Peptides against a protein of PDB entry 3B8E. Designs and how they scored, part 215

Target 1, 230 residues: chain A of PDB entry 3B8E
Amino acid sequence: PFLIFIIANIPLPLGTVTILCIDLGTDMVPAISLAYEQAESDIMKRQPRNPKTDKLVNEQLISMAYGQIGMIQALGGFFTYFVILAENGFLPIHLLGLRVNWDDRWINDVEDSYGQQWTYEQRKIVEFTCHTPFFVTIVVVQWADLVICKTRRNSVFQQGMKNKILIFGLFEETALAAFLSYCPGMGVALRMYPLKPTWWFCAFPYSLLIFVYDEVRKLIIRRRPGGWVE

## One batch from the design tools (peptide; made by RFdiffusion4, then SolubleMPNN)

Design b2_p28_3_s1 (from b2_p28_3, 22 letters changed)
Fold by OpenDDE base, seed 2:
Structure b2_p28_3_s1 (fold): chain B 230 residues (1-230), chain A 28 residues (1-28)
Amino acid sequence: as target 1 above (230 residues)
Amino acid sequence: KELEELVKKLEERSKKLLEEIKEILEKL
């Protein structure tokens, strides 16, 4: 997220504190839950035929899966960001290169895509309004990711939601998201303004997309074992 | 009132921490 912010010179979609909350708060419990499930699934299913190659392949598969999932999460967050800014008059094309003027406290006449002038304070309110739904979008997408990562090869429908740690992780992420979104003072402390409940639903299409993508991926892996999709 | 004061203190601490992080990032 921060790299795209620098490269595109767009207004900051996700605050540094919010990034830290994602990395340290929301990702840790899921990562631990996945590590436990992977250890359990690897112990149950395959004696490593070649411990060195199978470990390297597993690390590469994990890194690729996390990388792909992280990209989809970021895309979901950015989509929500662009939707909110578009609703406030800033079209995505207009946001390109706008950061310099956006962050300048002395410029109080930044025009939106419709010629409306925005004060620095108004711009920062809109920016901080984007932080919360970006975070919530990541959490909602992570629900799908956690459910997906539970099963390497089997459909979620076949293995079921038996892992209590996974369920706990989902509740913890949701509780954290709700706390950060609705707790008084978080707007000032974390630059996360309260989220309208409607924005929770903006992430659902992406969660569904990830779910469908993974089920299709797993279906392909099941049909073509040893393919490039593994 | 105690909760409001605690929130205010947390807000102040978080602002200071953010400023420190910004200073570190500007030095990098």
Scores: peptide ipSAE 0.000, ipTM 0.228, DockQ to the pose 0.025
Fold by OpenDDE base, seed 3:
Structure b2_p28_3_s1 (fold): chain B 230 residues (1-230), chain A 28 residues (1-28)
Amino acid sequence: as target 1 above (230 residues)
Amino acid sequence: KELEELVKKLEERSKKLLEEIKEILEKL
């Protein structure tokens, strides 16, 4: 998100504080949960493999999986961002290069795609209106990520939701998202205005896409062990 | 042992990041 903000010079889609809340609040408990589940599964089923080669392969596979999932998360967040700005009169093409004028407090007549003038305060309200649904989109996509990362090769349906820490992580992320979205003062503290409940559903197609993608990937791995997908 | 070390590193990083978030929230 931040890289696209810099490269495209668009209005800030997600605040730095909110990014930190994602990285810390939403990614950490899940990562710990996955580490425990992997330790438990590897202890039960595997002879000591060569720790150097298998660690490198596992780290690369994890890094690639997280990289791909992170890209899908970013795409989902940006989709939500562009939809909200378009609904407020700013088409995606018009946002390119707009950051300089957008962030200038002395320019109170920034025009949208329809010629409507926006004051600095109005622009910042719209910007902050994007932060919450972007964050929520990431959280909803992370639900799918956590569920899919539970297993390397087996379907989630085969192992079931037995990891209490994973379930706790999902609830914690959801509770954090709800708190940041609806708690009084978060608009001032985190520049996250209250989210309309309908925006929670905007991320579901992306979560479903990730889930389907990973189940297909795992199915391919099960059918073709040692293929390029591993 | 390596997994325990990784978990400890993740926990430490997590604590640091939580502290940074708290500091940012206190400045807002």
Scores: peptide ipSAE 0.006, ipTM 0.225, DockQ to the pose 0.053; fails the geometry check
Fold by OpenDDE base, seed 4:
Structure b2_p28_3_s1 (fold): chain B 230 residues (1-230), chain A 28 residues (1-28)
Amino acid sequence: as target 1 above (230 residues)
Amino acid sequence: KELEELVKKLEERSKKLLEEIKEILEKL
């Protein structure tokens, strides 16, 4: 999110406080949950053909899979951001390069894609309206990420939800998202304005995409043992 | 109001740091 803000010069999609809440609030408990996840039975029981090469291949493939999932997650967040801004009159193409004028408090006539003029205060309200749903979108996509990360090869349907710490992490992350989204004063304190409940569902297509991606990946690994996807 | 101003200052500092990082990245 931050890199795209810099590169595309778009209005800030996610505030620093929300980034810190993701890094410290939503990612820590899930990371701990994965550390306590029982190693998948197929990973533990299968002797590597060559411990040196298979370790390197596995590390590369894990890194690639997480990189791809991270890209899908970022796309989900940006999709929600662009939808909200578009609903407020700012089409994605118009947002490119707009940051300089958007953040200038002396410019009170920034036009949207339809020629409507926005004051600095109005623009900041719209910006802060985007922070909450971007954050919530990340949380909802992380549900899928956490569930798929518990297994390397087995389907989620085969492994089941056995890790209590993972379930707790999902609950904690969701509770934090709800608190930050709906607690009075969060708009002032954290620049996270209240979220319409409908925006929780905006991330579901991307969560589904992550699940489908991971299940297809795991299916390929199961059908082609020793393939480039392992 | 004081908390809002503090958050605003933190955001402004963060934006400045981002611009500095951007300038570094553009030079690379």
Scores: peptide ipSAE 0.000, ipTM 0.212, DockQ to the pose 0.017; fails the geometry check
Fold by OpenDDE base, seed 5:
Structure b2_p28_3_s1 (fold): chain B 230 residues (1-230), chain A 28 residues (1-28)
Amino acid sequence: as target 1 above (230 residues)
Amino acid sequence: KELEELVKKLEERSKKLLEEIKEILEKL
């Protein structure tokens, strides 16, 4: 998100507080749950293969998978961001290069795509209105990520939702997202304005995409063990 | 208040980093 914000010179889609809430609130429990599941799955099924080569390959596979999932998460967040700004009169093309004028407190006449002038305060309200949906989009996409990461090779449909820590992580992330989105005063304290319930559904296509992507990846790995996808 | 100050400091640091990156990109 931050790199795209720099490269495209768009208004800030994700605030520092939102990043901290993701890193400390939503990513920690999933990371712990995944660490426990990986330890449990590796202990139960693997005969001692060569521990040095298999560890390196496994770390590379995990890093690539998380990198790809992270890119899909970012795309989902940016999609939600662009939809919200478009609903407020700022089309994606108009946002390119707008940051300099957007962040300038002395410019109170920034025009939207329809020629409406926006004050600095109005622009900041719209910007902060994007932070909560971006966060919620990440959480909803993380549901799929948590579900798919439960198994490295098996389909989620085969192993089911038996990990209590994973289920707890899903509920914790959802509860935190709901709290930050709807608790009175979060707009002032965290600059996260209330989210319309409809915005939770904007991330669902991306969650489904991640789920389908990982199931296809796992299917390819199962059909072609030792292929270039490993 | 301390959290708000930390957020403000982080925002200022992020803005400075963004300006530095922008300057690097403009020189490229």
Scores: peptide ipSAE 0.000, ipTM 0.218, DockQ to the pose 0.017

Design b2_p28_3_s2 (from b2_p28_3, 23 letters changed)
Fold by OpenDDE base, seed 4:
Structure b2_p28_3_s2 (fold): chain B 230 residues (1-230), chain A 28 residues (1-28)
Amino acid sequence: as target 1 above (230 residues)
Amino acid sequence: EELEKLVEELKERAEKLLKEIKEILEKL
């Protein structure tokens, strides 16, 4: 998110405080829950990796984890961001290069896509209104990401949902997201303004996309062992 | 308030660094 903020010179889509809330609040419990997941049925049947040839984290694993899934997560967040800004009169094309004027407190006549002028205070309200639903979007997408991380080759339908701690983690991160989104004072304390309940649904297509993508990937791996998709 | 100030300072530093990177890339 921050890289795109700088490259495209758009208003900040996700604040640093909200990033910390993701990393420390919503990711830790689910990640710990994976330690209690039952081993995949075929993992223990594989030969040990060769420590001279097989890196613990190879380039393929890095590419999959950070390149593919992370990009889908980011796209989900940006989709929500662009929807909210568009609802407030700022179309995506108008946001390009707008950051400099957007962040200047002395400019009170920044125009939206419809010629409406926005004060600095009004712009910051809209910006902070984007931070919360972007955060929530990441949480919703993380539901799929956490579920797919359970297995490398087996379908989720084959492995099942036996880890009660993982299920608890999904509810905990959702409850935390709801708390941060709707608790009074979060707008002042964390710059997380309340979101419309409808904005929760902006992430669902991307969560589903991650799930479908991973199931297709796993299906390909099962059909073509030793391919580039492992 | 101190945290907000620190975040703003980090943002400014990141913007400067990226400007420098862009200038380097334009010279290459």
Scores: peptide ipSAE 0.000, ipTM 0.198, DockQ to the pose 0.014
Fold by OpenDDE base, seed 5:
Structure b2_p28_3_s2 (fold): chain B 230 residues (1-230), chain A 28 residues (1-28)
Amino acid sequence: as target 1 above (230 residues)
Amino acid sequence: EELEKLVEELKERAEKLLKEIKEILEKL
């Protein structure tokens, strides 16, 4: 989000507070829950890792986590961001390069795509209105991420949802996201304004995409061991 | 407020870096 904010000179899609809420709030319990996941059924059929040659964190894992899944997450967040700004009169094309004028406190006549003028205060309300749905979008996409991280090779349908701590993590992150989004005073305390309930559904296609993508990837790995997809 | 100041400083540094990158790209 911050890199695109800089490169495209768009209004800030995700605030520092929302990032902290993700890293310390919604991600922590789910991440810990993976330590309690059952071993894959075929783990004893695999040769032990060579600790001298095989890294725990390899380029393939980084590419999967940050390069592929992280990009789908970012696309989901930006989709929600652009939809909200479009509903408020700012089309995506108009946002390119707008940041300089958007963040200037002395400019109170920034025009939207329809010629309506926006004060600095009005613009900041709209910006902060985007932060909460972006955050919620990340949480909804994280449901899929957490589920796909249960296994490296086996399908989630083969592994099942037996990890009670992981299930608790999914409910906890969702409840926390709802609390931060709808609790009175969060707009003042955290700059997280309430979102329409419909915004939760904007992320669902991306969560489904991540899930389907990873299941297809795992299917390919099972059918073609030692391929470039492993 | 301190966090907002830090974010503003980071924004200014990033803008300066982008300007430098743009100048390098224009000379290329």
Scores: peptide ipSAE 0.000, ipTM 0.199, DockQ to the pose 0.013
Fold by OpenDDE base, seed 1:
Structure b2_p28_3_s2 (fold): chain B 230 residues (1-230), chain A 28 residues (1-28)
Amino acid sequence: as target 1 above (230 residues)
Amino acid sequence: EELEKLVEELKERAEKLLKEIKEILEKL
């Protein structure tokens, strides 16, 4: 998100506070919960790892986690961001290069895509209104990410949802997201303005996309063990 | 003010964690 903010010179899609809420609030409990996941049914059929040559976490796993899934997450966040700004009169094309004028406190006549003028205060409200939904979008997409991370090969339908701590993690991150989005005073305290309930659904297609992507990947691995997708 | 303090504390904690992660990544 921050790289696109710099490169495209768009208004800040995700604030530092929301990033911290993701990294420290919503990611920790789910990540810890994975330590209590049941072993895959086929784990004992795999040969022992060679500790000298084989890494527990290889570059391929890193590439999947941070490259592909992370890109889908970011796309979900940006989709939500663009939807909200468009609902407020700022079309995506108009946002390109707008940051300089957007962040200038002395410019109170920044025009939207329809010629409506926006004061600095109004612009900051809509900017901060984007931070919360972007955060929530990441949380909703993380539901899929957490669920798919349960196993490397088995389908979620095969492995099941038996880890109570993981289920708790899903509820915790969701509850935190709801708290940060709807608790009175969060707009002042954390610059997290209230989220319209409809904006939660902006993330669902991307959450589903991650889930489907991983299930297809796992299906390919099951059908072709030792393939490049493993 | 308490929330600002909490945010600052979270920020410091995050910076520490990022530093630790960076150090771990540099060792990998």
Scores: peptide ipSAE 0.008, ipTM 0.237, DockQ to the pose 0.021
Fold by OpenDDE base, seed 2:
Structure b2_p28_3_s2 (fold): chain B 230 residues (1-230), chain A 28 residues (1-28)
Amino acid sequence: as target 1 above (230 residues)
Amino acid sequence: EELEKLVEELKERAEKLLKEIKEILEKL
């Protein structure tokens, strides 16, 4: 997210506070919950791997898979960001290069895509209004990510949802997201302004996309053992 | 307000660093 902010010179889509809330707040319990996941049913049926070739391939493939999932997560967040800014009069094309004028306190006449002038304070309210939905989008996408991380090869439908701690983690991160989004004073304390309930749905297509992507990936791995997708 | 100031200072420092990195890259 921060790299795109720099490269595109767009208004900041995800604040430092929201990044910290993701890294320290929402990721911790789910990550711990994965330690309690039951071993895949097929682990004992796997042939011994070649420790030299298969380890390096596996690390590269895991890195690629996580990189791809992370890109889908980021795309979901940016989609939500662009939707909110578009609803407030700033079309995505107009945001390119706008950061310099956006962050300047002395410019109080930044025009949106419709010629409406925005004061610095108004722009910052809109920016901070984007931070919370971006955060929530990441949490909703993490639902799929956490569920897919239960297994490396087996479908979620084969492994099932037996880990109660994982389920608790999903509820905890969701409850935290709701608390940070709707608790009075969070706009002042954390610059996390309340989000419209409709913005939660912006994440759902991307959550589904991650789920489908991983199930297809796992299906390919099952059909072509030793392939480059593993 | 102090946290906002700190974040703004961090932003300014980050922008300065990015400018320096860009200048180094342009000289390479």
Scores: peptide ipSAE 0.000, ipTM 0.189, DockQ to the pose 0.014

Design b2_p28_3_s3 (from b2_p28_3, 24 letters changed)
Fold by OpenDDE base, seed 3:
Structure b2_p28_3_s3 (fold): chain B 230 residues (1-230), chain A 28 residues (1-28)
Amino acid sequence: as target 1 above (230 residues)
Amino acid sequence: DEIEKLVEELQERAKKRLEEIKEILEKL
């Protein structure tokens, strides 16, 4: 998200504090839950393979998987961001290069795609309105990521949702997202204005896409052990 | 300068997360 903000010079889609909340709040418990579940699964089934070569392959596979998931998360967030700005009169093409004028407090007549003039305060309101749904989109996509990461090779349907820590992580992320979205004062503290409940559903297609992608990947790995997809 | 600091901070966070993922993966 931040890289696209810099490269495209668009208004900031996600605040730095909100990014910190994602990294520290939403990702930590899921990461711990995955560490516990994998320790439980690997201790039971495999003799220590050559720790140097198998670690490197696993590190590469997981770095690629997380990189791909991160890209899908970013795409989902940006989609939500562009939809909200378009609904407020700013088409995606008009946002390119707009950051300088957008962030200038002395310019109170920035025009949208329809010629409507926006004051600095109005622009900041719409910017902060984008932060919450972007964050929520990331959280909803992370639900799918957590469920996917539970299993390396087996379908989630084969292992079931037995890990209480994973379930707790999902609820914690959801509770945090709800708290940040609806708690009074979060607009001032975190630059996150209240989200309409309908925007929670905008992320579901991306979560489904990730889930389908990973199930297909796992299916390919199961059918072709030792293929390039591993 | 602020952009460079933010990029550095983002890179450091990405590195830290990658290390955490790596540690989780090493424990797997």
Scores: peptide ipSAE 0.000, ipTM 0.180, DockQ to the pose 0.019; fails the geometry check
Fold by OpenDDE base, seed 4:
Structure b2_p28_3_s3 (fold): chain B 230 residues (1-230), chain A 28 residues (1-28)
Amino acid sequence: as target 1 above (230 residues)
Amino acid sequence: DEIEKLVEELQERAKKRLEEIKEILEKL
């Protein structure tokens, strides 16, 4: 999100605190949970034909899959960001290049897409209103990511939910997201203003997309063993 | 000044993450 902020010169979609909460709060516990996941039944039963080559191929494919999932996550966050700004009068096309004027405290007449003028304080309220839902969107999309990461070949329906630590991680990140989103004073302390409950559902299409993507990927792996998708 | 500091902190974190990703990709 920060790279897009720089490249597109749009208002900052995700604050420093939210990034820290993702890195330390939402990513660590899930990562630890995956370390305790039982090895997938197909991984355990498959003897590597060539341990060196097969490890490299698997690592490349895992990296590619995570890269693609990460892009879908980012798209989900940006979608939520653009929708909120659009609801406040700032269409996505109008945000391009707006950062300079947006962040200038001496400009109090920045116009939205409809000609409404916004003071610096009003703009910062809208910006900080975007930080929370972007974060929440990432958390909701991470639910799907965490669930799919436990398997490489087997469907989620075949592998099931066996890792209690993973389940705990899902609850922990959700509880953290809820706390940061709705606890009084978070707008002042963390620049995370309260979120409408409806915005939690904005990420669901992207979570579904990740599930569909992963199930299709796994289906291809199952149908074409030894293919480039393994 | 506070915004600039936040942007700088974000840039440093983003650079660090990108370096970590690059290191992972180079090892792959």
Scores: peptide ipSAE 0.000, ipTM 0.209, DockQ to the pose 0.017
Fold by OpenDDE base, seed 5:
Structure b2_p28_3_s3 (fold): chain B 230 residues (1-230), chain A 28 residues (1-28)
Amino acid sequence: as target 1 above (230 residues)
Amino acid sequence: DEIEKLVEELQERAKKRLEEIKEILEKL
C-alpha cells in the first residue's frame, strides 16, 4: 500500500494507526494459528524426507503464497479505497498525482472530478474515512487467508474448521474491526471514521478470489506432485 | 502531535524520494 501511495502519488489510503492495528491486532493471531498448524502438520507428515531440500522448497512455497495473498489483499484494500473516493466525487484517474495538492494545508480549493472544491479539512475527513474500510477489507480478506492456511495440501472442505485457534482468530479480527469501525470516539482518537455496513461486502469478492486461488493451487499440487508449482 | 510530526517527516522523505525517482525517469 505504501509503495503504491508513493508511485501513484495518491492520497494516503492507510494510516499509521491502521497499520499498527493490522500488525499487532490482526496479524498476530493468524501467525500463531499458522505456527501451531504447521507444527501439527509437520508432526503428522514426518516420514523421513530429505530435511534440507524439503525445508527449502517449503519455505519458498510459503513465501510465494504469502506474497501473492498479500498482493490480493492490497488490491482489495485499494478497490475499497477507490470506491469510497469515487462516492465522494474523486474518480481514480483524478487521484493520480493529486497527493501534492491534497496534503497541502494552504490549498483549500482542490477540485474533485465534478468540479466541486474541497477544503483541506474536508479532504482529510475523506482520507480518514478510507482508513477504516481499508482495514476492514484486509480483515475480511484475512478470513479467507486464515481458512486457506489451515491446509497446505488438502482442501478446506476436507479438513473443516476444527482448529479452535483459527476460529478464535476469525472472531477476534472481526470483533476488532467492528470495535474500531463503530465504537464512538474512534474517529477522534484513531482517525478511523465509522464504516457503513455496506463496505464490508466490498471485500467479499477478493476474499472469494483468494479462496478460489488457493483451492486451485492445491488442486494443481495434488494433480502434479513435483511440478513447477512446488 | 508526535505522530503528526512523524507522519510529516515521513511524507517529506517520501516527497524527496519521489523527486529523485522523477529525476531518474526524466533522464531515462
Scores: peptide ipSAE 0.000, ipTM 0.194, DockQ to the pose 0.014
Fold by OpenDDE base, seed 2:
Order: structure tokens, then C-alpha cells, then sequence
Structure b2_p28_3_s3 (fold): chain B 230 residues (1-230), chain A 28 residues (1-28)
């Protein structure tokens, strides 16, 4: 997310503190749960061939899984960011290159896509309003991502929700998201303004799409083992 | 045993990242 912010020169979609909260609070337990479940699933499916090769493959699979999950999460967060800014009058195309003027405290007449002028304070309120729903969107997308990553080839409906650590991780990240979103003082301390309850649902269609996409992908892999989709 | 090693490696990486973040926070 920070790289896209720099490359696109858009207003900061996710604060540094929020990034740290994601890295430290929301990713660790799910990551551990996923590692346990993947390793268990791979051990159950693979005949012990070569311990060195299997270790390297597992490390690559974990790295690829985390990389893919992180990209999907970032896309979901950016989607929510663009929706909120568009709702406030800033269309995505207008945000390109706007950062310089956006972050300049001496410019109080930054125009939105409809010609409305925004003061520095108003812009920062909108920016900080994006931080919380971006974070929450990541958490909600993580629900789907963790569930889909539980199995490489089997449907979630076939394996079910048996991993207690995964379930615990989902509750922990949700509780953390709720705490950061609604605890008094988080707006001042973390620049995470309170989230309207409706914004929790903004990520649901995206999470559902990812879930459906992954189930279709898994179905294709099951029908055509060794294909390019794997 | 391989699962435990992978978990230990992940925990060690997480600890290292936590330490790096603590160092960054202490420098701020």
C-alpha cells in the first residue's frame, strides 16, 4: 500500500501506525494458523519424498501465499479507500498526482472532482476517515483469504472449519479491528476515526468474490491437475 | 517435527520483525 501511495502520488490511504497494527496485530496469528494448517495438509497429502526439497517447497508456498494474500488485501483496502474518497467528491482519476497539494498545509483550496474546495483540515479528516475502513476491509478480506488458504485443492465446504487456531485468529483480528475502530481516543492516538457500522459490510462483496473465485480455481485444479491455474 | 520447525521459524521471524519495529519506535 505504501508503494502504491508513492508511485501514484495519491493521498495516504493507510497510516504508518495502521500498517504497524496490521503487521503486528492482525497478520501474526492468522499467519501462524495458516502455517500449521498448510503444513498439516501437506504432510497428510505428500509421501515423504525429500525432506530438503519439501522444506524448500513449503517455504516457497508460504511465501507465495502470504504475498498473494497481502496483494488481495491491499486491493480490497484500496477499493474501500477509492469508494470513500469518491463519495466525498474525489474520483480516483483526480487523486492521481494530488498528494503534493493534498499534504500542503498552506493550500486550503484543493478542488475535488466537482469543484468543491477543501481546506487542509477537511482533507486530513477525509484522509483519516479512510484509514479505519481500509484497516477493517483488510480484516474482512483476511476472513475470506484465511478460509480459502486453509486448503490447496479441497473446497472449504468439504474440510470445514476444524482449525481452532484459525477460528481464534479470526476472532482476535476482528476484536482488534473493533477496538481500533471504536475505542475512544483512537482517532487522536492512531489517526483512525470511528467507522460507521455500514462500512464493515463494504468489504463483504469483495470477500465473497474472492471466495467464489478461489472455489472455482480449486474446482478447475481438481478437474485439471497440473494445469497453469495451480 | 517439520511443522514445529516451520512454526519456530515463523515465530523467530515475527520476533525479529517485532524487535525491528521496537527499535524503530525507540528511535522515533
Amino acid sequence: as target 1 above (230 residues)
Amino acid sequence: DEIEKLVEELQERAKKRLEEIKEILEKL
Scores: peptide ipSAE 0.000, ipTM 0.206, DockQ to the pose 0.038

